# Designs tried in a protein design run: peptides against a protein of PDB entry 5VZU. Part 7

Target 1, 271 residues: chain A of PDB entry 5VZU
Amino acid sequence: GRTLEDIFHEHMQELILMKFIYTSQYDNCLTYRRIYLPPSRPDDLIKPGLFKGTYGSHGLEIVMLSFHGRRARGTKITGDPNIPAGQQTVEIDLRHRIQLPDLENQRNFNELSRIVLEVRERVRQEQQEGGHEAGEGRGRQGPRESQPSPAQPRAEAPSKGPDGTPGEDGGEPGDAVAAAEQPAQCGQGQPFVLPVGVSSRNEDYPRTCRMCFYGTGLIAGHGFTSPERTPGVFILFDEDRFGFVWLELKSFSLYSRVQATFRNADAPSPQ

## One batch from the design tools (peptide; made by RFdiffusion4, then SolubleMPNN)

Design b1_p8_6_s4 (from b1_p8_6, 4 letters changed)
Fold by OpenDDE base, seed 5:
Structure b1_p8_6_s4 (fold): chain B 271 residues (1-271), chain A 8 residues (1-8)
Amino acid sequence: as target 1 above (271 residues)
Amino acid sequence: AKGASLVS
């Protein structure tokens, strides 16, 4: 039978050939667009900007990380045979923190899978509930034909003054259990290890992480065929490094900040 | 196979 290594080598050759074909086809019709760095905001989890994914022999991928309120987005700056440039490779929900177990239980892929899928189900329920409230509110603006009611005259109805005593119905203040906002412990980084069976192209990933969030990643076949979003984990290591665990692919991608200084890369002031 | 990048 073909070994996993044979399949990997055949696939690597196909990807190199595809990259060559696409690069040679685009050489005749290159449209250059200026990319601007997103402005930093005080509430941004880290400084937004360009990050590089190192995919070994497959080359350099560049993504733009940006923040959009309680969401983060990774946008492909470089395309590949599966996902074209300009696509949102990752979408991160900063509302849904993933709590990693201890280092021993982090080695268990099924435990990570359980945690992520439970959060995925909560996110789906919240989307369904919020969709129902938005749907019912729009239906009832039938055009009230404002028929001009004729000006009926000012009858002087008289001054009856009865002194109705307000009953003191002492409604007990229901204990609003203030859901203690667990202070965002900018906690000391926790030990981090990939689960057994999650492939990393580089074993040199950070062994400590600050925090993790639920997210979705975009996957497709060659030529952007059958694109879909799959569940994953965004892992913040530090100011300059993040990872993404692709749960269904059992793979890990490491992204490191592009340290190059770009002259005039700031977005022009909104005119 | 589907991939997120040059990883199938």
Scores: peptide ipSAE 0.212, ipTM 0.858, DockQ to the pose 0.461
Fold by OpenDDE base, seed 1:
Structure b1_p8_6_s4 (fold): chain B 271 residues (1-271), chain A 8 residues (1-8)
Amino acid sequence: as target 1 above (271 residues)
Amino acid sequence: AKGASLVS
C-alpha cells in the first residue's frame, strides 16, 4: 500500500508540475493588476496588510487581511491550484467571538467542534431573521386605484361630559438583572494549543492567543472545482500573527505579517 | 479532496 508519505510526495510532485505548467503556459499572457494595501481604521482589530500563510504542503502563500466593520477578510494575493488569487480565503465574523475552554479541554476536537457549530447555527438564524425584515418592507406598494368618490356635507352635534378620577397605582419596577458582560480581558493572552488530530505544518505556533472569532474558509478541488465555505476559527495571537482552524479539514494555517514596507502601495484617495 | 489550499 502507498504510505501517507508516498501520497504526500506524489501530491507535492503534482503541485510542482501544475505550477510549472501554469507558469510556462501563461508566461506569454500575463495580466498585471496593481494591489493596494487596505487603509487602516481606528476600529481595526489589528493593522490590516499582507500576511504570509503556511498551508501544509503548499509552501508560502500571501494573504491580505482587511477589515470591513464587523467583518474581516483574508484575500488571496497568491493563488494555489485549488483557490485562485483574488478569492476570499477566509471571512471572519467579528460579532461572534469564540471562547476557547481551558488548555486541557482545548485538546478535545469535539469540544471545539461543538462550540464552533453552535456559533454557526446562531449566525444562520440571525441571517434568516434579518432577511425576513428586509423582505416584508418592500411588498405592499399595491396599486393606488384613484377612485374619485364624491362630495357630501353633513352636520352637527356637540356634546359634553367632564369627569375625573386619579388612580395612583404604583407598580414596582422589576429589576432586570443586566447580565454583566464580562469585561473582555484585553490584556493577558489565553494559553493556546491545537486540538488533537488538527494538523499543523509545524509545531512552531504561538502558545497564547488574544481572542478568537467565528469564521468561514473557502475550500475547493483543483481548478477551483465545487467551491464551498466551511466553518472555522480565526485566532488572533498578536498584532503580527493570526491563525485559522479549518474545522472540517482538521487543519491549522498560521499567518505572519510581511514586514516589508512598500512605497506607493496605498490606495489612491477616492477622487 | 477539497482544500483551502491543497491540504493533502
Scores: peptide ipSAE 0.188, ipTM 0.856, DockQ to the pose 0.594
Fold by OpenDDE base, seed 2:
Structure b1_p8_6_s4 (fold): chain B 271 residues (1-271), chain A 8 residues (1-8)
Amino acid sequence: as target 1 above (271 residues)
Amino acid sequence: AKGASLVS
């Protein structure tokens, strides 16, 4: 029977071969495309930009994080043997927050799986309901024949009525005590641990998270074969770090902000 | 195997 070592060696040989094929193909046709950083918006969950993934065997994986109203997207800047560059590796629904349990129950993969799958079913229901409302609204434009109702000329009545004196009722300006908006306490970070059986390449991940959201990740076979979206959890750790739990893959990807400043990387202003 | 990247 194949040993785990044989399987690992075969997999590593395939990875090296694929890396060699990709690098050799790039040497023959280098197309350089400028990457523009998304503009930051005040409503963005964190500053958009380039993040380095630490989960890949290929060394350097770069993802662009961008915000699109109630959605966030991770776009691959670096391709790999499964997912080419330019694909949306993750799509995050910022409407569907994932509430993690306590630290003890976070170790239970089945509990996380339950929570994520319940949110997935809600998202599917909302998509079905919103699809029906958009369909029914188009059908009822029956041509209402605009019968030209005749222009009846109704009359002038001029009535003058009189002088009513302005009562000076000096309503005291009630001091609207501006309820000092208590600065939204930047929610105390929740203790975070990966479930047992979720693989991480690095155990040095943040042990506290700010927020979690439902999302989907793109998976495929080698050469982008049979691509599909799988359920997962986007984990915001801080301004410079996020994670994604791939539920079906039982894997965790950590992303850290690329701190390098690029000259002339700002998106051209929309004319 | 399907993957998001080659996760070993």
Scores: peptide ipSAE 0.194, ipTM 0.847, DockQ to the pose 0.585
Fold by OpenDDE base, seed 3:
Structure b1_p8_6_s4 (fold): chain B 271 residues (1-271), chain A 8 residues (1-8)
Amino acid sequence: as target 1 above (271 residues)
Amino acid sequence: AKGASLVS
């Protein structure tokens, strides 16, 4: 059988060959595109911006985190042989919070898998229901019969009249106490550990998380072949760190904020 | 194999 070392060497040789092919085909034509940082909004879960990913041996990967109402997106700034630059590597549903169990049950991959797949099914149901409402609304434009515009002009009528009285009836408006959604307290972070059998590049990940959300990650073969979305968990550790558990891949990616300040990186104001 | 990135 191939050793893990043989598989690693073959994979590294393939990657070197791919890199050589790509670099030789472009005949020194490098295209540079300016990337703008998304504006920060008050309701953003954390400050949007650039994060460096830890994905195995293959170097520095940069992802832009941005917020879009009840959704967050990770967009690849650096491409790799599987997923090119500009692709949405992760899509996070901020409506669907994942509740992690205690540390003992967090070690159970099957428990995490159950929780994530239950949320995935709810998201599918909501998409089907919302698809039906949008479909039914278009059907009922029956033919507007062009009934003709007859111009009829009439007429006068008159005058009267007077009085009456001021009846008081003071109907008490029932105070519908709108249960104020308590602002999401910056809750004490909960203890965090990866499930057994989830691979991380290193054991140096935060052992406390603030909150988790359902999300999907983009996976593909080399050359962006057969791209698909797989279920996962977005883990917010702090203002500068988040993770993504790729459930089907049994892998964890850690993302840390790029601390560099960029001049003139703000998006131009919409004219 | 499919991947999200170059995972070793």
Scores: peptide ipSAE 0.168, ipTM 0.851, DockQ to the pose 0.567

Design b1_p8_7_s1 (from b1_p8_7, 4 letters changed)
Fold by OpenDDE base, seed 3:
Structure b1_p8_7_s1 (fold): chain B 271 residues (1-271), chain A 8 residues (1-8)
Amino acid sequence: as target 1 above (271 residues)
Amino acid sequence: SKGASLVA
């Protein structure tokens, strides 16, 4: 059988060859595009911005995290041979919180898989129901027959009249006590551990998380072949760190905020 | 194999 070392060497040779092919084909034509940081909003889960990920043999990957109402997106700033730059590597549904069990049950991959797949099914049902409502609303524009606008002009009528009275009836408005959604307390972080059999490049990941959400990750073969979205878990550790569990890949990616301040990186105001 | 990036 191939050793892990043989597989690693073959993969590194393929990567070197791919890098050589790409660098030789583009005849030193490098295109630079300015990236703007998304504006921060009060309702953003954390400050949007650039995060560094450690994926496998490729070294440093940069992802931009941005918020779009009840959704978050991770966009690749650096591409790799599987997923090119500008692709949405992760899409997070902030409506669908994942509740992690206790530490003992967090070690069970099948338990995490069950929880994620149940949420995935709810998201599919909501998409089907919302698709039906949008479909039925378009059908009923029957042909409005253009009935002709007859111009008829008439007429006068008159005058009267008077009085009456002031009736009091003081109907008490029933206080519908709107149950104030308690502001999401910045709750004490939950103890966190990766499930057994989930690979991480670094065992030095945060052992406490604030909250988790359902999400999907983009996967592809080399050259962006057969791209698909796979289920996963977005894990918020703190203001500067998040993770993503790739459920089908049984892998974990850790992302840490790029602490560098960029001058003139703010998006131009919409004119 | 498919990946999100080249996982070693």
Scores: peptide ipSAE 0.113, ipTM 0.828, DockQ to the pose 0.585
Fold by OpenDDE base, seed 1:
Structure b1_p8_7_s1 (fold): chain B 271 residues (1-271), chain A 8 residues (1-8)
Amino acid sequence: as target 1 above (271 residues)
Amino acid sequence: SKGASLVA
């Protein structure tokens, strides 16, 4: 039987061959597109920019992280045989924080899976409710039939009356116990470990994280076949590092900021 | 197999 190592080597050989074929074919017809760095905003979770991702066996990829209000996006700058360049490899919902359990319970993949799938269901419900409100408002422009109906004039009457009474009834204000939003402990990173059975390229990932969010990752077969979005966890480690847990793939990708400065890489001001 | 990137 083929070993996992044999399958891995065969797959790596296929990927190297695919990369070689593509690079050799592209020499005849290169389309250059300028890439601009996303503008930074004060409300951005971290500075947007280029990150180098490590995806298992497949080497280094470049992803651009950008912020779009309550959403973040990872856009592939480098393509691979599954996902071409320019695709949104990750989409993060900054409205839906993932609270990781203690370090012991973080090792339990089923616990992480439960937490993520509960948030996924809430996101789906919110999308259905918000879709219904936007749909109902447009329908009732029924045709204003301009019926011309006529004139008539009448008349009178005037009457009277005045009276008075002042009833005081002092209904007690029911104390709506405001569920105390636990202050986002913005300062100290919590201990972080990957769940058992989640693959990482290496064990050299940050062992503390600042915060986590629900997100979706784009997956496909070779040649971008049957693309779909799968649930995952965006993990902010620090200003220069984030991760993504691909829940269905049981894999972890680490992204580190590209420290290179680029001249003239800022987007032109919208004229 | 489907992958997010190349996944073996």
Scores: peptide ipSAE 0.124, ipTM 0.837, DockQ to the pose 0.530
Fold by OpenDDE base, seed 4:
Structure b1_p8_7_s1 (fold): chain B 271 residues (1-271), chain A 8 residues (1-8)
Amino acid sequence: as target 1 above (271 residues)
Amino acid sequence: SKGASLVA
């Protein structure tokens, strides 16, 4: 049988060949696009900017993290054989926090999958409801022709009354033990571990996280074939590190801030 | 296989 090592070598050879084909094909038509760093806003979850991904056989990937109101976006600065540069690799819904279970239950991939899929269905419902309100509002501006409605006088009155009585029934207050939602201690990082069976290139990921959010990741076949958005978890570790768990891929991507200062990389002020 | 990046 093929060893995991044989599969890895074959896959690495394919990647090297693909990189060679891409570099050789692009030798004649390199389009350079200037990348601007997104401006920082006071309401941004962390400072926007360039992050290096240490995932996948490609080695180093560069992603731009930016904030767009209640959404965060990871845009590929480096492409790979699946997803080209300039694509939005991740989209994070900052409205939908993921509450991770305790450290024991975090090891259960099915538990994480359940939690994320429940959030996915809520997001889908909200999108359907918001789509319905936007559709109904446009129909009713028919031109009200101002026809002068005449004056007719209609009348009457009537009265009736009575009485009925005050029945007492004293139903016992069932002690609904309000499961005290432990206030998510916004200040102390929650213990974090990857679920069993989630592939990580490096076991050197932060073992505490600040917060998690629902997100979607872009996946495709080689040559950007059949691109689709798949559910995942954005994990904020700190100001300089975040992760993304790809549920369908059973993989984890760690992103670390690029500490390099770029002169003249600031976005031109919106004129 | 589909990927976000080729996971080895």
Scores: peptide ipSAE 0.135, ipTM 0.829, DockQ to the pose 0.642
Fold by OpenDDE base, seed 2:
Structure b1_p8_7_s1 (fold): chain B 271 residues (1-271), chain A 8 residues (1-8)
Amino acid sequence: as target 1 above (271 residues)
Amino acid sequence: SKGASLVA
């Protein structure tokens, strides 16, 4: 039977071969495309930008994180043998928070799977309900025949009435004690651990998370064959780090902000 | 195998 070592060696040989094929193909036709950093918005969960992924045997993966109202997107800047560059590797629904259990129950993969699958079903229900409302609203534009209701000319009445004196009622300006908006206590980070059986390339991941959200990740076979979106968890650790748990793959991807400043990388202002 | 990236 194939050993785990044989499978690993065959897989690594395939990866090296694919990397060699890709690099050799690029040498014949290098198209350079400028990447623009998304503009930061005040409502963005964190500053958008380039993040380095550490999850694949391919070494360096770069993802652009961007915010689109109640959604976030991770777009591959580097392609790999499964997912080409420019694909949305992750789509995050910022409306659907994932509440992680306590640290003991976070080790249970089945518990995390249950929580995420329950949120997935809610998202599917909301999509079905919103699809029905958009469909029914178009049907009832029956042509209301605009009957030309006649221009009845009704009359002038001029009445003058009189002088009522302005009472000076000096309503004291009640001191609207500006309730000092207690600075939204940046929610104390929750202790975080990966479930047992979730693979991580690096055990040096943040052990505290700020927020988690439902998301979907793009998976495919080699050459982008049979692409599909699978359920996962986006984990915000801090301003410069996020993770994604791929439930079906039982894997974790850590993303760290690329700290390099690029000159002239700002998106052109929308004219 | 399907992957988001080849997770070995």
Scores: peptide ipSAE 0.132, ipTM 0.828, DockQ to the pose 0.613

Design b1_p8_7_s2 (from b1_p8_7, 3 letters changed)
Fold by OpenDDE base, seed 1:
Structure b1_p8_7_s2 (fold): chain B 271 residues (1-271), chain A 8 residues (1-8)
Amino acid sequence: as target 1 above (271 residues)
Amino acid sequence: SKGSSLVA
């Protein structure tokens, strides 16, 4: 039988061959597009910018992390045989924090899967409810009622009556126990481990994380065939490192900030 | 197989 190593080698050879074919065919028809770094905002979770991903058989990939209010996006700068450059490889919902369990329960893939799928269902419900409110407001173009005629002025009459009394009834306001938002312990990272059966290319990932969020990752076949969004977990390790757990793929991608300084890489101010 | 990249 073919070993896993044989399958990996064959797949790497296919990748190298595909890359060679693409580079050789397009050498005469290269369109260069300038990439600009996203502007930093005060409310950004971390500084936006270029990150190097080390995942899968492709080796090194470059993604741009950017922030868009309550959402973050990872945009592919380097394409691969599945997902072309310019695609949003990850979309992060910064409204939906994932609380990881203790270190023992973090090893349980089914527990992580449960937590993520419960958040996915809440996100779907919120999208359905918000879609209904936006839809109902436009539909009442009431019928243009026809102008009825100018009928006349009848006059009367004035009547009186005065009195009644001021009943006091003092209904006690029931104490809505505000569920105390546990203050996000912003300081010390929690212990982090990948679930059993989640593949990582390198065992050298941070063993502490600051916070996690629900997100979706883009997956496709070769040539961007049948693209779909799959549920996952964005893991913020520090200012320069994040991960993404691809739940359905049982895979982990580690992203590290590109430390290179680029001159004139800032977007021109919109005139 | 589908992947985000070729996950090995």
Scores: peptide ipSAE 0.149, ipTM 0.847, DockQ to the pose 0.646
Fold by OpenDDE base, seed 5:
Structure b1_p8_7_s2 (fold): chain B 271 residues (1-271), chain A 8 residues (1-8)
Amino acid sequence: as target 1 above (271 residues)
Amino acid sequence: SKGSSLVA
């Protein structure tokens, strides 16, 4: 594959030009917006907040991690030449856990690719089925013209009698196969290694993970050209660290919690 | 090339 150095050298002139354009834009008009930390909820997988990514040739990126029911979101706080600030760099589906194989089989990129693409196909099928049910239900409310039914008179109540014998229809108790909610074993962390051929900036990543989920990452060319979402794996290492494997890019991004305390960074109470 | 940032 190409190295990060090869990509940097190939695009060096474009990077210098992009840096010049961005710095020149900032000199003309800087808009400052206050960023608030997301409120934490009891059911959040980890505490939401700011995370520092140390991947790629651009150096340091800041991402806000937030939770939205059964989805997590990474939002770029810092933009780069590919993806502007405010974009969702990662979207995580907390419904679709990725089961990593043993440590030997984790070295096989094709095995990880198979597992992720099988989950991607299930997510697509579920979206198609749920889209069909929502589409058919809205069509049939034609305007029932409320014709004013004329007040026809109260004809009298004939009293006919009681003799309904209760038929003992012995409905067999259908075996409710209790889908065993596999208890979220907050199990002992699983040994973790990157597949062969997945690029990491540093070999200094956690060698144990708590859990993995299916997700999608946003990629683009310079100047946010041809943006698309690609499949990947969100890897929770601990309360302060997560990773993302970009499957199509064969790359890994490590994110670490920003340990800075911010005064008055909490969202104002909803007025 | 495409990237989230410039990735290898």
Scores: peptide ipSAE 0.149, ipTM 0.840, DockQ to the pose 0.577
Fold by OpenDDE base, seed 3:
Structure b1_p8_7_s2 (fold): chain B 271 residues (1-271), chain A 8 residues (1-8)
Amino acid sequence: as target 1 above (271 residues)
Amino acid sequence: SKGSSLVA
């Protein structure tokens, strides 16, 4: 069988060849695009911004994290041979929280897989139901050719009078006790470990997490061939660190905030 | 193989 070294060597040769092809084809034409940081909102799970990935063999990978109501997005700022820059590498559904089991059961990949696939099925059902409601609403505007019935000038009927009796009836307003949605307590982080058989580039990941959400990750072959979205888990560790577990790839990506401050990186105000 | 990045 191929050794891990043979696979690595063949893969490095392919990367060198791809790099040579790209550098030779573009005649040193470098295009620079200005990137703006997304504005922070009060309801954002963490501050949006630039994060560096630790999962890639390509060196420094940068992802922009942004929030869009009940969704979060990771957008590639750096491209790689599989996924070009500007693609949404991860899409997170903040409606679908994943509850991790105890630390013993977190080591079981099949248990995590079960939990995520059950959430994926719920998301699929909700999309099918919402698709039906949007479809039925458009069908009924048949063009009623409402013929212009002529405006008959209907007459004056008269002035009857003022009688003012002030009936008192004091209907008690039933106190609908609005169940106060308990503010999501910034709960103590739970113990966290990767499942057995999930690869990480290093073992230096946070051993506690705040919360997890269902998400999907974009995967492709070299040259962005046959792109597809695969199920995964977004793991919030803290304000500056998150992870993504790629279930089908059995891999973990750790992302850490870029601590650099950028001048004039704010999006221009919408005119 | 498919990936989101080259997983070594």
Scores: peptide ipSAE 0.142, ipTM 0.842, DockQ to the pose 0.572
Fold by OpenDDE base, seed 2:
Structure b1_p8_7_s2 (fold): chain B 271 residues (1-271), chain A 8 residues (1-8)
Amino acid sequence: as target 1 above (271 residues)
Amino acid sequence: SKGSSLVA
């Protein structure tokens, strides 16, 4: 039988060969497209921009992180053998926070899987309910016959008078005890560890996370065959680092901000 | 196999 090592070598050779084929094909038809960095918004979870994924044998992957109200998106800037450039590799629902268990229970893949699948079912229910409300609202434009209700001339009732005295009730200025806005305790980062059996190509991932959210990741066969979205967890570590746990793939992706400053990379102002 | 670029 093929060893796991043989399968891994064959898979790496296939990936290298595909990368070489793609690179060589693109060398003949270099379409340069300007990438614009999305403008930062005050309500953005972190500054949007370019992030590099360290994907071992695939080398450097670049994604653009952008915010769209209560959704975040990771868009591939670099293509790979499975998923071409411009595809949305991850879609994050910022309404659906994932609460990680304690550090001991975080090692249990089945516990993480349970938590994420429960959130997935809630997201599906909300999508079904919101789809019904949008459907029913269009049906009841029955033609309300505008019966011309007659203009009844109702009467001039009169002018009565005068006097009510100005009571000087000197309402004491109640001390508005400025409820000291407790500085929103910038939520103490939670200890973070990957579940046992989740593959990480980099063991040097942050061991503390700020927030986690439900999301979906795009997977496909080679040549973008049979693309589908799989459930996962977006993990915000800090301003410059996030991760994605692919549940079905039992894999973890670490993304780090590209610190390079690009001249003239700002998005054109919406005219 | 289906993957993201990440899945060996």
Scores: peptide ipSAE 0.138, ipTM 0.847, DockQ to the pose 0.560

